Peptides against a protein of PDB entry 6RO1. Designs and how they scored, part 100

Target 1, 216 residues: chain A of PDB entry 6RO1
Amino acid sequence: LGKEIEEYIHKPKYCLPFLQPGRLVKVKNEGDDFGWGVVVNFSKKSNVKPNSGELDPLYVVEVLLRCSKESLKNSATEAAKPAKPDEKGEMQVVPVLVHLLSAISSVRLYIPKDLRPVDNRQSVLKSIQEVQKRFPDGIPLLDPIDDMGIQDQGLKKVIQKVEAFEHRMYSHPLHNDPNLETVYTLCEKKAQIAIDIKSAKRELKKARTVLQMDEL

## One batch from the design tools (peptide; made by RFdiffusion4, then SolubleMPNN)

Design b2_p20_4_s3 (from b2_p20_4 with D1P R15L E19K)
Fold by OpenDDE base, seed 5:
Structure b2_p20_4_s3 (fold): chain B 216 residues (1-216), chain A 20 residues (1-20)
Amino acid sequence: as target 1 above (216 residues)
Amino acid sequence: PLYELLTKEEAKKLLEEFKK
């Protein structure tokens, strides 16, 4: 269910209005989870679909992400990698295709005007960590209907199912409803199918996206 | 302040501005 929501949120027609400097976003690239980063800016790139010759605009968002120091050494030739859990890492501005955004927060940070100094970039990491402390249950997400204005009936049905599930989970002890395990298994299967579809689409797009990210 | 939270009114304004 969460992945089904992600498939709507990362669409340019829905997310672009909310990609202001300082907006908190989650970035995932294949198996690499960067966690929460901060939007710096976005740009529209003209792309021609190789098979149809049709103009397919690509949207690139520059996101300040916590990256491994190892990936920085080869940053000219290799894609950025997320910092290891036990690594401090370094905050870097990474160009990210908009479809790699897994979540968008209602939180917009105040960020330094100049992110060229390392100290300014690292100060943003401290700010993210402070926000995470203030939201122990997780950083708040944009509401896809109320905030983002998504009118798609498929999304509304997904949200209704999530809300109904959450309501049942909180109103009834999980242990007493044998149907909850079935709903969890179905939600996990749907989430896994959505992961598999997204991974397959990502693998299909990776062949295109890695080539395009290396050219950017 | 460390951050701002997007209000529903502000979200509506952002959508209206982007459609323009």
Scores: peptide ipSAE 0.496, ipTM 0.926, DockQ to the pose 0.841
Fold by OpenDDE base, seed 4:
Structure b2_p20_4_s3 (fold): chain B 216 residues (1-216), chain A 20 residues (1-20)
Amino acid sequence: as target 1 above (216 residues)
Amino acid sequence: PLYELLTKEEAKKLLEEFKK
């Protein structure tokens, strides 16, 4: 259900109005979870779809992300990788396709105007960490309906299902239903398969994007 | 201040501005 919501919020028609500098966003690229980063800017790139000849605008958002130090060495040839949980990492401005945004926060940080200095980038990480401390239950998300203005009936149905599910979970502690483990396992398997398919599609798209970047 | 939170009113304004 969370993934279904994600499929709406990462659409350019919905998220672009909210991609101001300082906006907190989550970036996930297949198996690479960068966690929370900060929007720096976004750009519209004209891309010609090879099959239709139609101009399909590609939206790239520059996001300040916590990257592994290894990613810095090969930055010219390799995609950025997220910092490992046990490493400090380094904040880098990474060009991210808009569809890789997994969440958008209501939080907008005040960020330095010049992000070229490492210290300025690292200060943003400290700010993110401070925000996370202030929100122990998680950084607040934009409401897809009330804030983002998404009127899609499919999303409304998803949200209704989520609310109903949450209500049922809270009203009936599912802890004692042995069938729930089976349903959870099946849901986890289905979710994993969906992740794997999405990952494979993203890998294919990455390969294509890298290929398209090499052709540019 | 470290950050600002988007209000519902501000969100509506952003949507209106983007549609123009």
Scores: peptide ipSAE 0.507, ipTM 0.929, DockQ to the pose 0.840
Fold by OpenDDE base, seed 2:
Structure b2_p20_4_s3 (fold): chain B 216 residues (1-216), chain A 20 residues (1-20)
Amino acid sequence: as target 1 above (216 residues)
Amino acid sequence: PLYELLTKEEAKKLLEEFKK
């Protein structure tokens, strides 16, 4: 269900209005979970699809992320890697395709205007950690319906199922709900579709990233 | 302050501003 919601919230149509500097976002790239980062800026890049000639706008969000120091030593062309849990890491501004945003928070941090100094970037990490301490149940998410204004019936159905599931989970032991399997099956089917769409988008991105790497 | 929380009113405003 969380993955189904993610497929809506990372769409440019829905998320772009909320990608202000300081907005907390969660970034995940395949197996690499960067956790919570902070939006610095976003840009629209016009890309012409090589096969159709259609203008497919690419949206790139610059996100301040905690990165492994090892990944920073490699060429500007290598994808940043998340810091290991035991590693201090370094906060870096990473260009991220909008579809890699797995969550968007209602929290907007006050950030330094100049993020060139390492100390300024590291101060943002301290701010994120402080916010996490203030929200022991997790950093608050934007409501996809009430905040983001998503009116898609598919999403509404997903949310209704989540709410119904949560309500039942609180009222009855999860093991006794025969509808659990139905909810799981529906979630798995939609999750598979979402994975397929994400995989297709990632393959397209890999093809495009290679094109951008050749121009840099 | 360390951060701001987006209110529902502010969220609506952001949506309206982006549509213009």
Scores: peptide ipSAE 0.505, ipTM 0.928, DockQ to the pose 0.816
Fold by OpenDDE base, seed 3:
Structure b2_p20_4_s3 (fold): chain B 216 residues (1-216), chain A 20 residues (1-20)
Amino acid sequence: as target 1 above (216 residues)
Amino acid sequence: PLYELLTKEEAKKLLEEFKK
């Protein structure tokens, strides 16, 4: 179900309006999971071969990603590789095909204007890590329907199935398997976080006061 | 501020601006 949602959100017609500089996105390429990165910019690459019909334009998004130091040495010939969990890595601006975006956050970071200096790029990593600390249950995602405005009936059916499944899970907890309670507690926490984010967004909307935005 | 969160109203504006 999560993968089915990803198949919608990574489509250019849905995600391009939200790819502003500073937008948090997840990037996955085959077996490589880069985790959360930051959008720098995007470009339209029209592979208009003159004689073949409307080839769907390819979109490339430049994303600041945590890369392995090893991949930097081979960066001229090889694709960037994600940093290993145990290594510091280095933040690099990587051109990414838009369909490789696995998630898009409602969070938009303030980023340095000049990302050429290593220190400026590494400061963004610190910012991502700070955001992750503020969201212990995960960085908030854009709602594909409410935020992204996706009206596709296929997606609505997927979401309805997820909601129905969640409702069934909550209404008919399968057997008192302590593992199910932990999964339910995690799902309830995730749902409660989604509600709390929605409520916090509503409260932020009510609290026009500049002061609460400064603490974010 | 470290970041901003996209509101529903802002999201709607982004969609409207992109369709233009």
Scores: peptide ipSAE 0.515, ipTM 0.931, DockQ to the pose 0.681

Design b2_p20_4_s4 (from b2_p20_4 with D1K R15L E19K)
Fold by OpenDDE base, seed 5:
Structure b2_p20_4_s4 (fold): chain B 216 residues (1-216), chain A 20 residues (1-20)
Amino acid sequence: as target 1 above (216 residues)
Amino acid sequence: KLYELLTKEEAKKLLEEFKK
C-alpha cells in the first residue's frame, strides 16, 4: 500500500508543482535511505530513450541530504551515500532523479539563501531535527488527493483500502483476535503507512493549530 | 519562523500556477 502510493507521488506530473526550495522530501536509492532532506531546486533535462528515439524528459531535483563523510572523500567518482545512524554526517546538495523521492512533506523550511558554506548546510540539518522533534509521530505528508490533486482511480482505490483498514483496526478492539500476530506484522507495515498518512493528516491538523498558536 | 505548512488553498494555487 505505501509503495503503491509512492509510485504515484514520485511521478513528475504530480510532484513537480510542490518541489519548491525548502520542501521536505524523503530520498531512497537502491537500498540507501537518506531519510528527510530539503529541496534546493529542480531542473528538466531532455533525454532521448536509446531504443525508441522518443524524448523522455528526465527531472532532476537538487536535495540537501545527510551524507557519509567517507562518500564525500571519493565524491569525484562515487555516488553520495547516506550517513550511518551513529554518524553525524555532512549535509550535501545531491542531484536526485525525481522518481527516487519516496515521500513529500507539507512542510517547507526556511533555508539560507547561500548553501555554499558548510555551516549554512549544517544549520538546515538542525532545522530538520527540530521539525522531527515537533512531529513525534512523523513529519506530515502531502495529501495525494487533497493537496497534490491526483485524480487517478487506482490511487483512490488504494487510499480507500488504507482508510477502510485503518477504520477496521481502530474500530475493532485489537484484544480478541488470536490471528493478531500474523495480521499485525503485515498490517503493521501497511498500518504504519496508513497511520503515517492519518497521523500525518492529524498532525497536519494539529500542526496547523500549533502554527496558528505559535504565530500568536 | 522555522517552517510553513502547505494549506489546501496554497496547494490549489500551486497546481493552477504549474498548469499555466
Scores: peptide ipSAE 0.532, ipTM 0.934, DockQ to the pose 0.726
Fold by OpenDDE base, seed 1:
Structure b2_p20_4_s4 (fold): chain B 216 residues (1-216), chain A 20 residues (1-20)
Amino acid sequence: as target 1 above (216 residues)
Amino acid sequence: KLYELLTKEEAKKLLEEFKK
């Protein structure tokens, strides 16, 4: 279910309107999870498909990501790698294909105007960490329907399944269904995504109702 | 202020601006 939602939100048709400087996004490339980064800018690259002559535009977003120091040494020839969880890492501006965005937040950070100094880039990491502390249930996500305006019926069916699953999880004590263990591994991924969507909706609702937004 | 949260009204505005 979460992967199914991800397949909608990372499409340029839906996400480009929300890729402003300071927007929090998650970046994942195969086995490399960079976690939360910050959008700096995006660009459209004209690509001509060699076989059809059709213009297939590629969208590249520059994202501040926490990178390993080891990957920076080879940065001229190799793609940046994510910092290890226990590593400090270094914030680097990385060009990322838009389809590698695994999540988009409703949060937009204030960022330094000049990101050339290392200290300015590292200050953004401190800001991300502070936002994470303020959202203990997770950084709020954009609502794919209400915020992003996605009208696809496939997505609506996915959301309905998530909501129905959440309702079942909360209404039935898990104790009575013996088939739960095999359902749990598939449902844990689905439940985490349902929790992430519901948490995102709740935090958006709380943030809209809590007067403290003006001081943040 | 550290950050801003996107409102529903702002989200609609962004969609309208991008369609132009």
Scores: peptide ipSAE 0.535, ipTM 0.934, DockQ to the pose 0.722; fails the geometry check
Fold by OpenDDE base, seed 2:
Structure b2_p20_4_s4 (fold): chain B 216 residues (1-216), chain A 20 residues (1-20)
Amino acid sequence: as target 1 above (216 residues)
Amino acid sequence: KLYELLTKEEAKKLLEEFKK
């Protein structure tokens, strides 16, 4: 269910209005989970599809992310890696394809205007950590319907299922509803199909995007 | 102030501004 919601919220049509400087976003690239980062800016890049000549606009968001220091030593062409949990890491501005945003928060941080100094970037990490302390149940997410204005019936059905599931979880101990497994398996199957379509599209886009990130 | 939370009214404004 969460993954199905992600398929809507990461669409440029829906998320771009909310990608202001200071917006908290989660970034995930395959197995690399960067966790919460902060939007610095976004840009629209014209991409010409090689096979159709159609202009497919690529949206790149610059996100301040906690990166491994090891990944920063390798060439400007290597993809940043997330800092290990035990690592201090370093906050870096990373160009991220918009579809790699796994979550968007209602939280907008006040950030330094100049992020060139390391100390200014590291101060943002302290701010993220302070926000996380203030939200022990997790950083608040934008509501896809109420905040983001997504009217897609597919999403509404997903949310209704989540709400019904949550209501059932809170009203009945999870252990007794055999329909939970069926809803989970259906949600997992749809999520898996969506992941497979997304992974296939991401692999096709990664083959293109690694090339474009190398040219920037 | 460390952060701001987006209100529903502000969210609507952002959507309207982006459509212009």
Scores: peptide ipSAE 0.519, ipTM 0.931, DockQ to the pose 0.821
Fold by OpenDDE base, seed 4:
Structure b2_p20_4_s4 (fold): chain B 216 residues (1-216), chain A 20 residues (1-20)
Amino acid sequence: as target 1 above (216 residues)
Amino acid sequence: KLYELLTKEEAKKLLEEFKK
């Protein structure tokens, strides 16, 4: 279910309007989870489809990501790798294909205009970490329907299934089914994703209320 | 201010601006 939502979110037709400088996004690439990064900019690249010769535009978003220091040594030949959990890492501007965006936040950070200095890039990491502290239940996500304006019926059905699943999970504690362990691992992932979406929505509402109160 | 949160009104505006 979460992955099914991601399949809509990462589509250029839906996400490009929201890829402003400072937008928080999550990046995942082939098992590498970079976590939350910050959009710097995006560009449209002309690509020729190998089979049709048709121009298929590739959208590349430059994202400031926490990368391992080891990956920087081989930056000329190898793709950037995410920092290990216990590693400080270094914030680097990484060109990312738009379809590798796993999540888009409603949060837009104020970022330095010049990201060439290491200190400016590392200051953004501190800002991300501060935002994460303010959202203990997770950084708030854009609502794919209400914020992103996705009208796709497939997505609406996915959301309805998530909501129905959440409702069933909360209304019927699945405590007693012994076949639950295998269903639980999948349901826990789905439930966690659903909880993450719902918690993110709740925290967004709270944060909007707090920010509206701070703007008052 | 550390960050801004996208409002529903701003989100609609972004969508309208992108369609132009």
Scores: peptide ipSAE 0.523, ipTM 0.933, DockQ to the pose 0.708

Design b2_p20_5_s1 (from b2_p20_5, 13 letters changed)
Fold by OpenDDE base, seed 1:
Structure b2_p20_5_s1 (fold): chain B 216 residues (1-216), chain A 20 residues (1-20)
Amino acid sequence: as target 1 above (216 residues)
Amino acid sequence: SAAREEALKAALSRLIIVRP
């Protein structure tokens, strides 16, 4: 189910309008999970398929990612590697193919105008960490239907199955099967997490509105 | 603490929740 949603959200047709500077995105390249980064910009590159001559446009997003210091010492030709869990790492602007975006957040950050200074890049990491601290259950995602406007019937069926499963899990009184109870408790926790994220998202919006009123 | 609230306020000021 999660992977099926990813197959829609990383498509340029759907995600490009949401790749504004400061958007939080999750980047994964094969086994390398960079976690959450921040969009700096995106570009369309003309690519010609060698065998068909068809124009296959490549979409590249520049994402500020936490990279290992070791990967920065290796030649400009080596792909950046994610920072190890135990290391601080360094924030670097990395060109990423749009299909490597595993998640897109509803959160957008203000980014420094100049990302050349290391301190400016590291300040963005502090901002990501503060967002993660505010959303302990996970950074809020864009809704693929309500936020992204995806009308694909396949995605609608996936979401309906998830909602119907969640609703059935809430509506079925836990009959005395202790194994069902454990699964239900895990899903109730997950759904409580989703509610808590939605509530925290509303509080964050209110707090920002208050801050904007204090700056006016 | 007031410092934590101010740091929070400063962090939140940098957050834009874009709901389309």
Scores: peptide ipSAE 0.033, ipTM 0.653, DockQ to the pose 0.149
Fold by OpenDDE base, seed 3:
Structure b2_p20_5_s1 (fold): chain B 216 residues (1-216), chain A 20 residues (1-20)
Amino acid sequence: as target 1 above (216 residues)
Amino acid sequence: SAAREEALKAALSRLIIVRP
């Protein structure tokens, strides 16, 4: 179900309007989970399908990601690798195909205009870490329907199945299926995340209102 | 601490929740 939602949100026709500079996105490439990064820019590359000659535009998003320092030395020949859990890593701007975006946050950050200095890139990591501290249950996601405006009936059916499953899970005592506990923990986390998004949106609105009142 | 509150205000001021 989560993967089925990802198959909709990573499509350029849906996600491109939300890939503004400073948008938090989660990047996953095969086995490599980079976690949360920040959109810097995106570009459209003209691609020609080799078999049909049809123009199939490739979309590349430049994402500021926490990379392993070892992978950066070989960046001319090897793809950037995510920082190890115990590694500090280094924030680098990495070109990412749009379909490798596993999640898009409702959160957008202010980023430095010049990301050439290491200190400017590392300041963004501190900002991501502060967001993560504010959202202990997870960084808030864009709603595919309400926020992204996806009208696809397939997605609506997937979401209805998720909601109906969540509702059945909350209404029925957990049968001892270990998969149900994992889904419950995910749904409780998602429901708690949704509550925490609503509370944090209120708190951010209050904090922004307080900051606007302090600037007046 | 005042520094933590200022860092918090600075972090929150940089947070734009873009509703569509």
Scores: peptide ipSAE 0.032, ipTM 0.647, DockQ to the pose 0.137; fails the geometry check
Fold by OpenDDE base, seed 2:
Structure b2_p20_5_s1 (fold): chain B 216 residues (1-216), chain A 20 residues (1-20)
Amino acid sequence: as target 1 above (216 residues)
Amino acid sequence: SAAREEALKAALSRLIIVRP
């Protein structure tokens, strides 16, 4: 289900309008999970499909990602690697194919105009970490339907299945299956996460309003 | 601590939720 939703949201026709500078995105490349990064820019590259001669545009997003320092020592030909969990890492601007975006957040950050200085890039990591502290249950996602405006019936069916599954889980008292308790604690956590996202969206809106009032 | 609150305010000033 989550992977099926991902297959819609990473499509350029849906995600490109939301890839503004400062947008939080999650990047995953096969076994390499970079976690949450920040969009810097995106570009459309002309690509020609080798077999059809049809123009298949490639979309590349420049994402500020936490990379291993070891991967920075290796020449421009090696793909950036994610920082190890215990590693400080370094924030680097990495060109990422748009289909490697596993999630898109409703959160957008202010980013420094000049990301050439290491300190400016590391300041963005501090901002990401602060967002993560504010959302202990996870960074809020864009809603594929309500936020992204995806009208695809396939996606609507997937979401309806998720909602129906969630509703069935909430409507059936969990009393007898300990594995269900774990799934329901995960789904109650997810619903509580949705409530906490809604509350945290309200708090962040309030905080923004308060900060705008203090700057006036 | 006051420093954490300032860091929080400074971090929050940089946070925008883009609602469509």
Scores: peptide ipSAE 0.060, ipTM 0.681, DockQ to the pose 0.148
Fold by OpenDDE base, seed 5:
Structure b2_p20_5_s1 (fold): chain B 216 residues (1-216), chain A 20 residues (1-20)
Amino acid sequence: as target 1 above (216 residues)
Amino acid sequence: SAAREEALKAALSRLIIVRP
């Protein structure tokens, strides 16, 4: 269920209005969990698809993230890596594709105007840690319906299932409710179907591009 | 300590819960 909500909230048409400087966001990239970072800026990049000439706009958000110091030494050749649990790390401004945002918080921080000094970047980490102390049950998320204004009926059905699941989890302390497994399996199946639809749409788009090349 | 409480207050003044 959480992954299904993520597939809506990371879409540029929904999240861009909320990517103001200082917004808390969670970043994940191919097994690397950076955790919570802070939005610095965003940009729209024009990307021309090499085969169709179609303009596919890429949205890049600059996020201040806690990075491993080891990854920073090779930053010219290697992607930034998240700090290890026992590592202090260093806060760095990392360009992130908007679809790699796994969560968006209702919390917005004041950030220093100049993030070039290390001390200014590390001050933001202290601010994130203070927010985490204030919210021991987790940093509050933007509501995708009430806050983000998402009208998608598929999302509304997902949220209703999450709420009904959470209500059952809290009302029945018996961790062994077989209905929990059925809801988890339904959520996993639907997440898999959403991935499969996305892959099938990509294949259909590739197939259409091949058909247009045969007509030229 | 009073210094930690002031730092906490200063950090809190920088927290805007933007309810959209």
Scores: peptide ipSAE 0.035, ipTM 0.658, DockQ to the pose 0.148

